# Peptides against a protein of PDB entry 5OOQ: the designs that were tried, part 210

Target 1, 227 residues: chain A of PDB entry 5OOQ
Amino acid sequence: YREDVRQVVTHPANALSFLQPGRLVEISVNGKDNYGWGAVVDFAKRINKRNPSAVYTDHESYIVNVVVNTMYIDSPVNLLKPFNPTLPEGIRPAEEGEKSICAVIPITLDSIKSIGNLRLYMPKDIRASGQKETVGKSLREVNRRFPDGIPVLDPVKNMKIEDEDFLKLMKKIDVLNTKLSSNPLTNSMRLEELYGKYSRKHDLHEDMKQLKRKISESQAVIQLDDL

## One batch from the design tools (peptide; made by RFdiffusion4, then SolubleMPNN)

Design b2_p30_1_s3
Fold by OpenDDE base, seed 2:
Structure b2_p30_1_s3 (fold): chain B 227 residues (1-227), chain A 30 residues (1-30)
Amino acid sequence: as target 1 above (227 residues)
Amino acid sequence: MKITIYVEESENTEEILKRLEGEDIEVVVY
């Protein structure tokens, strides 16, 4: 169900009006390269100069330029071409323990995981020296303020998506979320997680981890069947 | 340098504003 929601939200008919300069978006490239939250610079309709008759899917028909602050420092960023979503080999996010830099990367709508309800100030000339780093500092501060993730736009209340099938999908998700939140096991896990964060005792943490794993596995099975 | 953040009005606006409180952050709600 989450992927179905993402497909509707990131469709050009819905997404483009919310991709103003500075809009925060969560980015995943090729289903594996997670850059986290970035800021939109601009977007344009995809044009293939070599093949003007090329037909793209709706989600691949636009290119969005985004500032990310998670680019691996040794990535060949000089090989990036504006409005070319086919990224050079070696362009990837920094892994744990690696240093990162700010970069502007071109992505398709299909690489957007979510659209945030926040926008940063976007400089007029992001390619000028130091401007992308300024946006990167802003991104770091926002991420620090929202460790659980940046708030996502409500598809119905904010984006005004009124498709009947989509509304039915959202209602189903709400029912599932209500059932999950009302489950005594979920509440127990939350209490245990809270306790684990405050408990300095390693042994209780391991027992809780095992219980959490069992409950998570059971819930994952239920979610996989329903989603 | 002040960080300017634009917040789209939502049910969670009040909580968002609380999290964004600080001398270095300017918040604009629209």
Scores: peptide ipSAE 0.572, ipTM 0.935, DockQ to the pose 0.766
Fold by OpenDDE base, seed 1:
Structure b2_p30_1_s3 (fold): chain B 227 residues (1-227), chain A 30 residues (1-30)
Amino acid sequence: as target 1 above (227 residues)
Amino acid sequence: MKITIYVEESENTEEILKRLEGEDIEVVVY
């Protein structure tokens, strides 16, 4: 369910308006490399100069530059290319016991796990000496203040996602979360609850597929009108 | 040096503001 919500939230139609400079976002590259919370520098539409006919998915069609403070110190950061989300080999977050540094990395929307309701002040020239470290210090302080995680934007109240199917999905998730917090009194009740949750999960997955289709269709129409 | 943090207005804004209290943090709600 969280993944389904993430797909909707990180879709360009919803996410781009909330990727202002300094916006805090939780970053996971390729579902493996967790950089934690970073700060948005800027974003741009992905253009392949070598292959102009390249077609990207909606979630891969934009590049977001983000400051992270969790880059492994021995990562080949000098090989990073602006607006190239294909990261060089060895670019990874620091593991436990390893030292980290601040870096600006280009990511796709698909690498955003969550969009926070907080923004940092973003220097105009983040590539200037010492600027990344300043943002890194701010990130550390925010993480210290929110050890349980930075507050996430409400998709409905903050992001104003008004799709009916999405609203239904959110309601279902809330119900499921409430049930998860309730201790099953009996094994039989637990089994029924697990079965019910599984059934609901399946239904939610289908609802999300429908929603994704509607969003894609709407964007296709907009692109046709711009031609 | 003060850290400026912009906070999107939400139901938990009050709690967020409490957590961000400090001389080194400037909070702007929008």
Scores: peptide ipSAE 0.574, ipTM 0.934, DockQ to the pose 0.759; fails the geometry check
Fold by OpenDDE base, seed 5:
Structure b2_p30_1_s3 (fold): chain B 227 residues (1-227), chain A 30 residues (1-30)
Amino acid sequence: as target 1 above (227 residues)
Amino acid sequence: MKITIYVEESENTEEILKRLEGEDIEVVVY
């Protein structure tokens, strides 16, 4: 259920408007590498220069650069490439007892577990000496203030996700969380079906919006050429 | 070094503000 909510929340149509510089996001890469809470630097649409025809899923179609303060100190951070979410071998969070450093890592939307209510001040040039460490210090302080976790954006109240299928999903999850003191497995399949329906409707809506934008842009270009 | 934190208005804003109280933190609610 949490995964189904996560899929909706992290969909580009919902997430991108809340990925302002400094936005705190909880990061898990490949479902294994938990970096904890990081701060958004920027994001861009994923473009594969080697394969321009590459089609990405909605959750993989954008790359988000984030500052983390949990990078293992001996990770080959010099091999990190901005806007390349394929992380080099050895890039991982520090384990218990290991030293960590601050790093900027490129992630996909699918690597976002949660979007926080908080934003940090994001320096204009995060690559400048000491800037990522400043953000790292801020992250440490916030984590200290919220040992139980940074407050997460409410998908309905804060993110204004008003999709009826999503609201139904949330209600079902609430009912199930209230009821999931009992049987967890049957509820996940129904949620996946609902998510699948929601995703399809949402994809169509976004496609229509993109088409409308393209039409508007084309009309604007035609008007400029007629001038 | 003063830390600036921006807080999006929510039902929990008051609680968040209480947790962020400190001389070293500047909180901006938007």
Scores: peptide ipSAE 0.567, ipTM 0.936, DockQ to the pose 0.683
Fold by OpenDDE base, seed 4:
Structure b2_p30_1_s3 (fold): chain B 227 residues (1-227), chain A 30 residues (1-30)
Amino acid sequence: as target 1 above (227 residues)
Amino acid sequence: MKITIYVEESENTEEILKRLEGEDIEVVVY
């Protein structure tokens, strides 16, 4: 069901009106390379100058340029061609422990996992020196503020998708979610998970407070010993 | 550097605004 929703949401008829500059989108290229949340620069209809007769699927018929801050630092970003969604070999997100950089990547609509309800300010010239990094800083801050993920646009309420079959699909999903949420076992697991996350967050916050106190106490002791 | 964030009006707007509170963030709801 999630993929079915994604297919409808990312269809050009629905998605393009929400791909304004700065729109946050969750990016997964080829179902393997997860770049996380990026910011839309612009989009254009995919035109193959070498093969004008090339027919693309609806989801591949547009190219979206997106700023990401998760590009692997040693990726061959110089080989990126504007408006070419076929990414060169070695273009990938940074893995855990690897350094990342900001980059503008061309993607298809099929590479959009989710469309967020947030937009960043998008500089007029993203290719100018320092502009990508500015957007990258904004992305980091947003991700910091939304550790559980950026809020996704409601396909019905926000995107105004009124297709009857889609509405039925959404209703089915809502019913399933309600059933899952009403299931005492799922509620207990979710409560345990939420409590575990809350406990971890609380423990981390308490640990951080204790660490700050210890640092402050240690600094106070050092100041007292210097007297 | 002040970060400008635009928020699409939704049922969660109030919660989003609370999360985006800060001196470094300017929020615009549309």
Scores: peptide ipSAE 0.564, ipTM 0.934, DockQ to the pose 0.656

Design b2_p30_1_s4
Fold by OpenDDE base, seed 1:
Structure b2_p30_1_s4 (fold): chain B 227 residues (1-227), chain A 30 residues (1-30)
Amino acid sequence: as target 1 above (227 residues)
Amino acid sequence: MKIRIYVEESERTEEILKRLEGDDIEVIVE
């Protein structure tokens, strides 16, 4: 269900109006390279100059430039081409124990995991010396303030998505979340989450998120089998 | 230098504002 929500939220018809400069978005490239939360610079419709007849899916039809502060320091960032979402080999987020730098990367809408309800002030010339680092510092501070994750835009209340099927989907998710929260196991996990928030232990929170996801997925599968 | 943050109005706005409290952050609610 989360993927279904993501598909709707990141569709151009819904997402583009919320991709103002500075908008925080959670980024995962090709489903494997997680850059965490980045800040939108700008976006443009994807144009293939070499193949003007190229047809892109809706989620691949726009390029979003984003500032990330999790780029691996030894990534070949000099090979990045503006508005080319096909990233050069070696462009990846820093792994545990590796140093990271700030970079502007072009991504597709399909690489957005979530859209935050926060925007940073975005400098007019992000490519100027020191500007990316300034945004990077802001990102770090925001992440510090929200160890449990940056608040996500409400698809209905904020994004004004009024599609009936989508509303039904959201209702189903709400019911599942309620059931999950009423489960003793979930209550224990919430306690751990609260403790994790107080202890600033990121590891426990990630484990809890993963477990919640697994439980939600399992429940969704069970409900689908019963239909 | 103060960090300027724009926040979309939501049910969590009060909580968000509380978390963003500080002399180093300027918050604007949209």
Scores: peptide ipSAE 0.600, ipTM 0.944, DockQ to the pose 0.738
Fold by OpenDDE base, seed 5:
Structure b2_p30_1_s4 (fold): chain B 227 residues (1-227), chain A 30 residues (1-30)
Amino acid sequence: as target 1 above (227 residues)
Amino acid sequence: MKIRIYVEESERTEEILKRLEGDDIEVIVE
């Protein structure tokens, strides 16, 4: 269900009005390279000058330039072509233990995992010396303030997506999330009450409680995978 | 230099504002 929501949210009809300069977006290129949260510089309609008749999907029809602060330091950033979302070989985020740098990369809407409810102040000339690093510093500070993740725009309340089928989808997700969050606690409490009534040994009670929690957590993971 | 951050109004606005408190951050609610 998360992918279904993402497809709707990142559709040009919904996303473009929220891709102002400085908008924070979570970036995953080709579903493989996770750059984390970056800041939008600008966007443009994708035009193939060599083949004006080229038709792109809705999610590939725009190029979004974003500042990331997670680019691997030895990536061939000099080979990046403006407004070309096909990234050169070797362009990748830094892995754990590797050094990273700030870079501006062109991505498609399909590479946006989520749109944040935060927007940074974006310098007018991001290509000027030190400007992308300034944005990078801001990104680091925001990430520090939100270690559990930057808040995401509410598709309905903030983005005003009013499609009936989408609303039904969101309701379904909400119901599932509510059940997921409530069931482990409810089941644990019932288990405690049940075993308390039977005056069983503390060890058995704890073992069963732990087992029930593990089962509930496993079910939760499965349900999340379905979303 | 202060970091300027624009926040879209939401149910979490109060929480977000608390997390963004500091002399180095200027927050504007949109």
Scores: peptide ipSAE 0.593, ipTM 0.942, DockQ to the pose 0.769
Fold by OpenDDE base, seed 2:
Structure b2_p30_1_s4 (fold): chain B 227 residues (1-227), chain A 30 residues (1-30)
Amino acid sequence: as target 1 above (227 residues)
Amino acid sequence: MKIRIYVEESERTEEILKRLEGDDIEVIVE
């Protein structure tokens, strides 16, 4: 269900009005290169100069320029082409232990995992000397303040997505989340009652505790897969 | 130089503002 929500949220009809300069977005390129949270510079409709008649999917029809502070330091950033979301080979986020730099990369809407409810102040000329680094510093500070993740825009309350099917989807997700949070306690109580009727032996009680944990874990995994 | 941050109003606004407290950050609620 998370992917379904993402598809709706990142559709141009919904996303573009919230991609103001400075908007924080969570970025994943090609489903593998996670750049973390970046800041929107601007966006434009995708134009293919070589093939003006090219038709793109809705999610690939716009290019979003974003500042990231997680670019691998030895990435060939000089090979980046403006308004070309097809990134050169070697452009990737820094891995653990590697140094990173700030860079502006062009991405499609498909590369947006989440849209944050925060915007940074964006300099007028981000390509001027030192400006990317300033934004990078701001990104680091925000990430430090939100180690559990930057707050995401509410699709309904903030983005005003009122599609009936989408609202039903959101409600279903809320119900599942509520069940996930309550299930361990409910299952624990039921199992305790069940095992208490069969045996008061210490070994059985220990087995019960282990079983309760396994059941809770398995249910959590199943519910996460459904989301 | 202060970091300027714009925050969309939400149920979490108070929590967000608390986390963003500091002399180096200017917060504006939209």
Scores: peptide ipSAE 0.597, ipTM 0.943, DockQ to the pose 0.797
Fold by OpenDDE base, seed 4:
Structure b2_p30_1_s4 (fold): chain B 227 residues (1-227), chain A 30 residues (1-30)
Amino acid sequence: as target 1 above (227 residues)
Amino acid sequence: MKIRIYVEESERTEEILKRLEGDDIEVIVE
């Protein structure tokens, strides 16, 4: 269900109006490279100059340039081409224990995991010396303030997605979430999450979030089997 | 340098504002 929501939210018809400069977005490239929360620089319709007849899916039809502060320091960032979402080999987020740097990367809408309800002030010339780092500092501060994750835009209330099927989907998710919240295991996990929030350990929160997702997915599968 | 943050108005706005309180952050609600 989360993927279904993501597909709707990141569709150009819904996402583009919320990709203003500075908009915080959660980035995952190819389902493997998680850059965390970045800030939108700009976006443009994807144009293939070499193949003007190239047809892209809706989610691949736009390129979004985003500032991330989690780029591995030894990544070949000099090989990054603006508006080319095919990232060079070696472009990856820093792993645990590795140093990271700020970089602007071009991504597709399909690489957006979530859209935050926060926007940073985006400098007019992000490519100027020191500007990316300024945004990076802002990102770090925001992440520090929200160790449990940056607030995500409400697809219905904020993004005004009024598609009937989507609304039905959201209702189903709400029902499921209510059921999950009443589950003792979920309550235990929530307590641990709350405790983790007090400890300001970001890594633990991400692990818990992943675990919650796995549990939710597992429960969804169980419910589907029971239907 | 103050960090300027724009916040989309939501049910969580009050909570968000509280978390963003500080002399180093300027918050603007949209």
Scores: peptide ipSAE 0.596, ipTM 0.943, DockQ to the pose 0.761

Design b2_p30_2_s1 (from b2_p30_2, 11 letters changed)
Fold by OpenDDE base, seed 4:
Structure b2_p30_2_s1 (fold): chain B 227 residues (1-227), chain A 30 residues (1-30)
Amino acid sequence: as target 1 above (227 residues)
Amino acid sequence: EYDEFEIDESLLSEEELKIQRELLEKQLKE
């Protein structure tokens, strides 16, 4: 069921709005090369210049550039091509005992295992000398702060995924995890409770957004008066 | 304590969000 959840979470309709610069994502390329948690640089719709008529699946239709700090030191990173998710031979994460370096790699949405609830402060020019290493240090600090794992976005509470089939899937998973008996009434009540909580949080976030705007406007007015 | 990362507010509990809202309201009045 984890894969089913991942497919929904990483769909462009759900994932893209949470792939801001600095967003932490857990990366697994082709389901075997695990780079761990990396930081999003940017993303773009996948364009094939050689074949503009190429049709990609939803999960392969976007390229996400991510900074990882787990690249094997002897990987041919110089062969990496921007916006080309087909990684050269030899590009892989460091294994236990091997040294790693920071690198920016282009991945597809299908290579995202999880989306974290954290964002790094990113340098303006990540390709400048030393900037990738700065992000690497930040990633290490995050891992230190969260020894039990980086918090993952909740698909329902945080991402507001409201697809009926997905909700049914989540209910099923919840029942299995809690070892509760499958009761439609109980499941419905739980869903209603979850939606209720989400709605309240959403309203709070909107209120906070408005307040922040008003504060900013007030500060701007003060600055104008001082001129 | 300077953090090089930001926690998404969506992770906060409803009560924590209410506290943050209250703080913002107070800040606006100042």
Scores: peptide ipSAE 0.086, ipTM 0.665, DockQ to the pose 0.109
Fold by OpenDDE base, seed 3:
Structure b2_p30_2_s1 (fold): chain B 227 residues (1-227), chain A 30 residues (1-30)
Amino acid sequence: as target 1 above (227 residues)
Amino acid sequence: EYDEFEIDESLLSEEELKIQRELLEKQLKE
């Protein structure tokens, strides 16, 4: 079912509107090369100049350029061709213990494992010297701030995927998750739990809002004292 | 500080929100 959800989420009709520059996406190339979370640079419709009549599947019909900070340092990144998702041999993520570098790689939508609800502020010219490394630092900072993982876009609430068949799929997944839970909740208990969680989250948001305000006020006071 | 990225905090888990709150508290104390 997870793969079914991924297929719908990464379909051009749904995904492209969320692939703004800086959007974080989790990248898995050919189902084996996991680059982790990268940042979208841009995307374009795939065009084969040598074979204009070439027909691509929906998930292969667009090329997404992404910055990753997990490229193996000895990968032949100089052989990367813009908008060519067929990566040269040797292009791979660094394994544990290996050094990594930042690189821009072209991927297809099919290589997107998940789309995060997080967007980096991207440099205007990512190809300029040092800019990829800046994005790499930002990616590390994001991972530091989200030790439990980067939040993924909700297909229904965030992406507004309202297809009936998809909704049925999501319901099935929800039912299965509930059944697999060792603590089956009655409808009322589940609602109470959901409302409880919502209430706690609301309180947390309010606390955070107050903290942010206090931080801002503190900074303002410091600035006044420096005048 | 969140100058490097934009976050929709509404999608964070309760635990993630607690972590972020703690980070903000630390920032306030600095």
Scores: peptide ipSAE 0.108, ipTM 0.691, DockQ to the pose 0.092
Fold by OpenDDE base, seed 2:
Structure b2_p30_2_s1 (fold): chain B 227 residues (1-227), chain A 30 residues (1-30)
Amino acid sequence: as target 1 above (227 residues)
Amino acid sequence: EYDEFEIDESLLSEEELKIQRELLEKQLKE
């Protein structure tokens, strides 16, 4: 079922509107090379200059440029072609114990495992010297702040995918996940637990709101003192 | 301290929200 969801989410009709610069995406090239979470630079419709009549599948019809911070240091990154998703031999993520470097790689939509609900502030010129490393630092910071994983966009609530068949699929997955949970609860107990969870989250949001207000007030005072 | 990214907090887990709260608390003390 996860693959079915991925196919729908990464379809151009759904994915492209969420591939803004800085959008975090989880990357797996050819279902083999896992680069982890990277940041979108840009995307373009795939054009074959040698064969303009080439027809690509929907999931291969666009090229997405992404910054990754997990590229193996000895990978031949100089052989990368900006609009060619067919990566040269030797281009791979670093394995455990190997050093990694930041790189921009061109991928297809089919290489996106997940689309995150996070967006980095991107440098204006990512190709400039040192800019990729800046993004790499940001990626490391994000991973540090989200040890349980980067939040993924909700296909229904966030991406507004309202296809009936897809909704049915999501419902089936939800039911299955509930049944497979280690602590299955009765409907009443589950509802109570959910309300409790929502209540706690609400309280956290209120606390954060108050903190943000205090920070804003403090900053305003500082600005007034500097004038 | 510059914010390096934007996040929709509505999708965060309780634990992630706690982390963000702690970050805000640190910012307030600075």
Scores: peptide ipSAE 0.087, ipTM 0.677, DockQ to the pose 0.096
Fold by OpenDDE base, seed 1:
Structure b2_p30_2_s1 (fold): chain B 227 residues (1-227), chain A 30 residues (1-30)
Amino acid sequence: as target 1 above (227 residues)
Amino acid sequence: EYDEFEIDESLLSEEELKIQRELLEKQLKE
């Protein structure tokens, strides 16, 4: 079920709106090279200049550039090509006991294991000297602050994925995780409760948005008066 | 302490959001 959820979450229709600069994503390339949590730099639709007629799957149709701090130090990072998710041979995460460096790697959506509910403040020019290392420090700090794991976006509550089949899938997973009764009525009630909570949170967010706007307006007025 | 990252407010519980709302309301009144 986890893989099924991942497929839906990482679909462009759902994932792209959450791949803002600084968004934390957990990266696994080719299902074997685990870089851990990295920070999104940017993304772009995949265009093959050599083969413009190339058709990519939905999960391979976009390239996401991410900063990782787990790149093996002796990896041929100089051979990395921006927006080319086909990584050169030797590009891999550091193993235990090996030194790591920060690097920007291009990945496909299919290489995203999970999307975090955190965003780093990203430097304006990540490719400038030293900027990747700054992000690397921030990543270390995040990992320090969340020893039990970085919070993952909730597909329904946070990402607002409302596909009926997906909701059914999530329902099944929820039942399994909470060991709730398989009784349809109980499950339905549970879903209604969850949706109710989401609705209330949504209303709270709207209220907060309005309040923040009013505060901003008030501060602007004060600033003008102080001029 | 300056945070180099931000937490999405949607991560907060309903109760935590209510607290934040109240704080914003107080801030607006000040």
Scores: peptide ipSAE 0.089, ipTM 0.672, DockQ to the pose 0.109

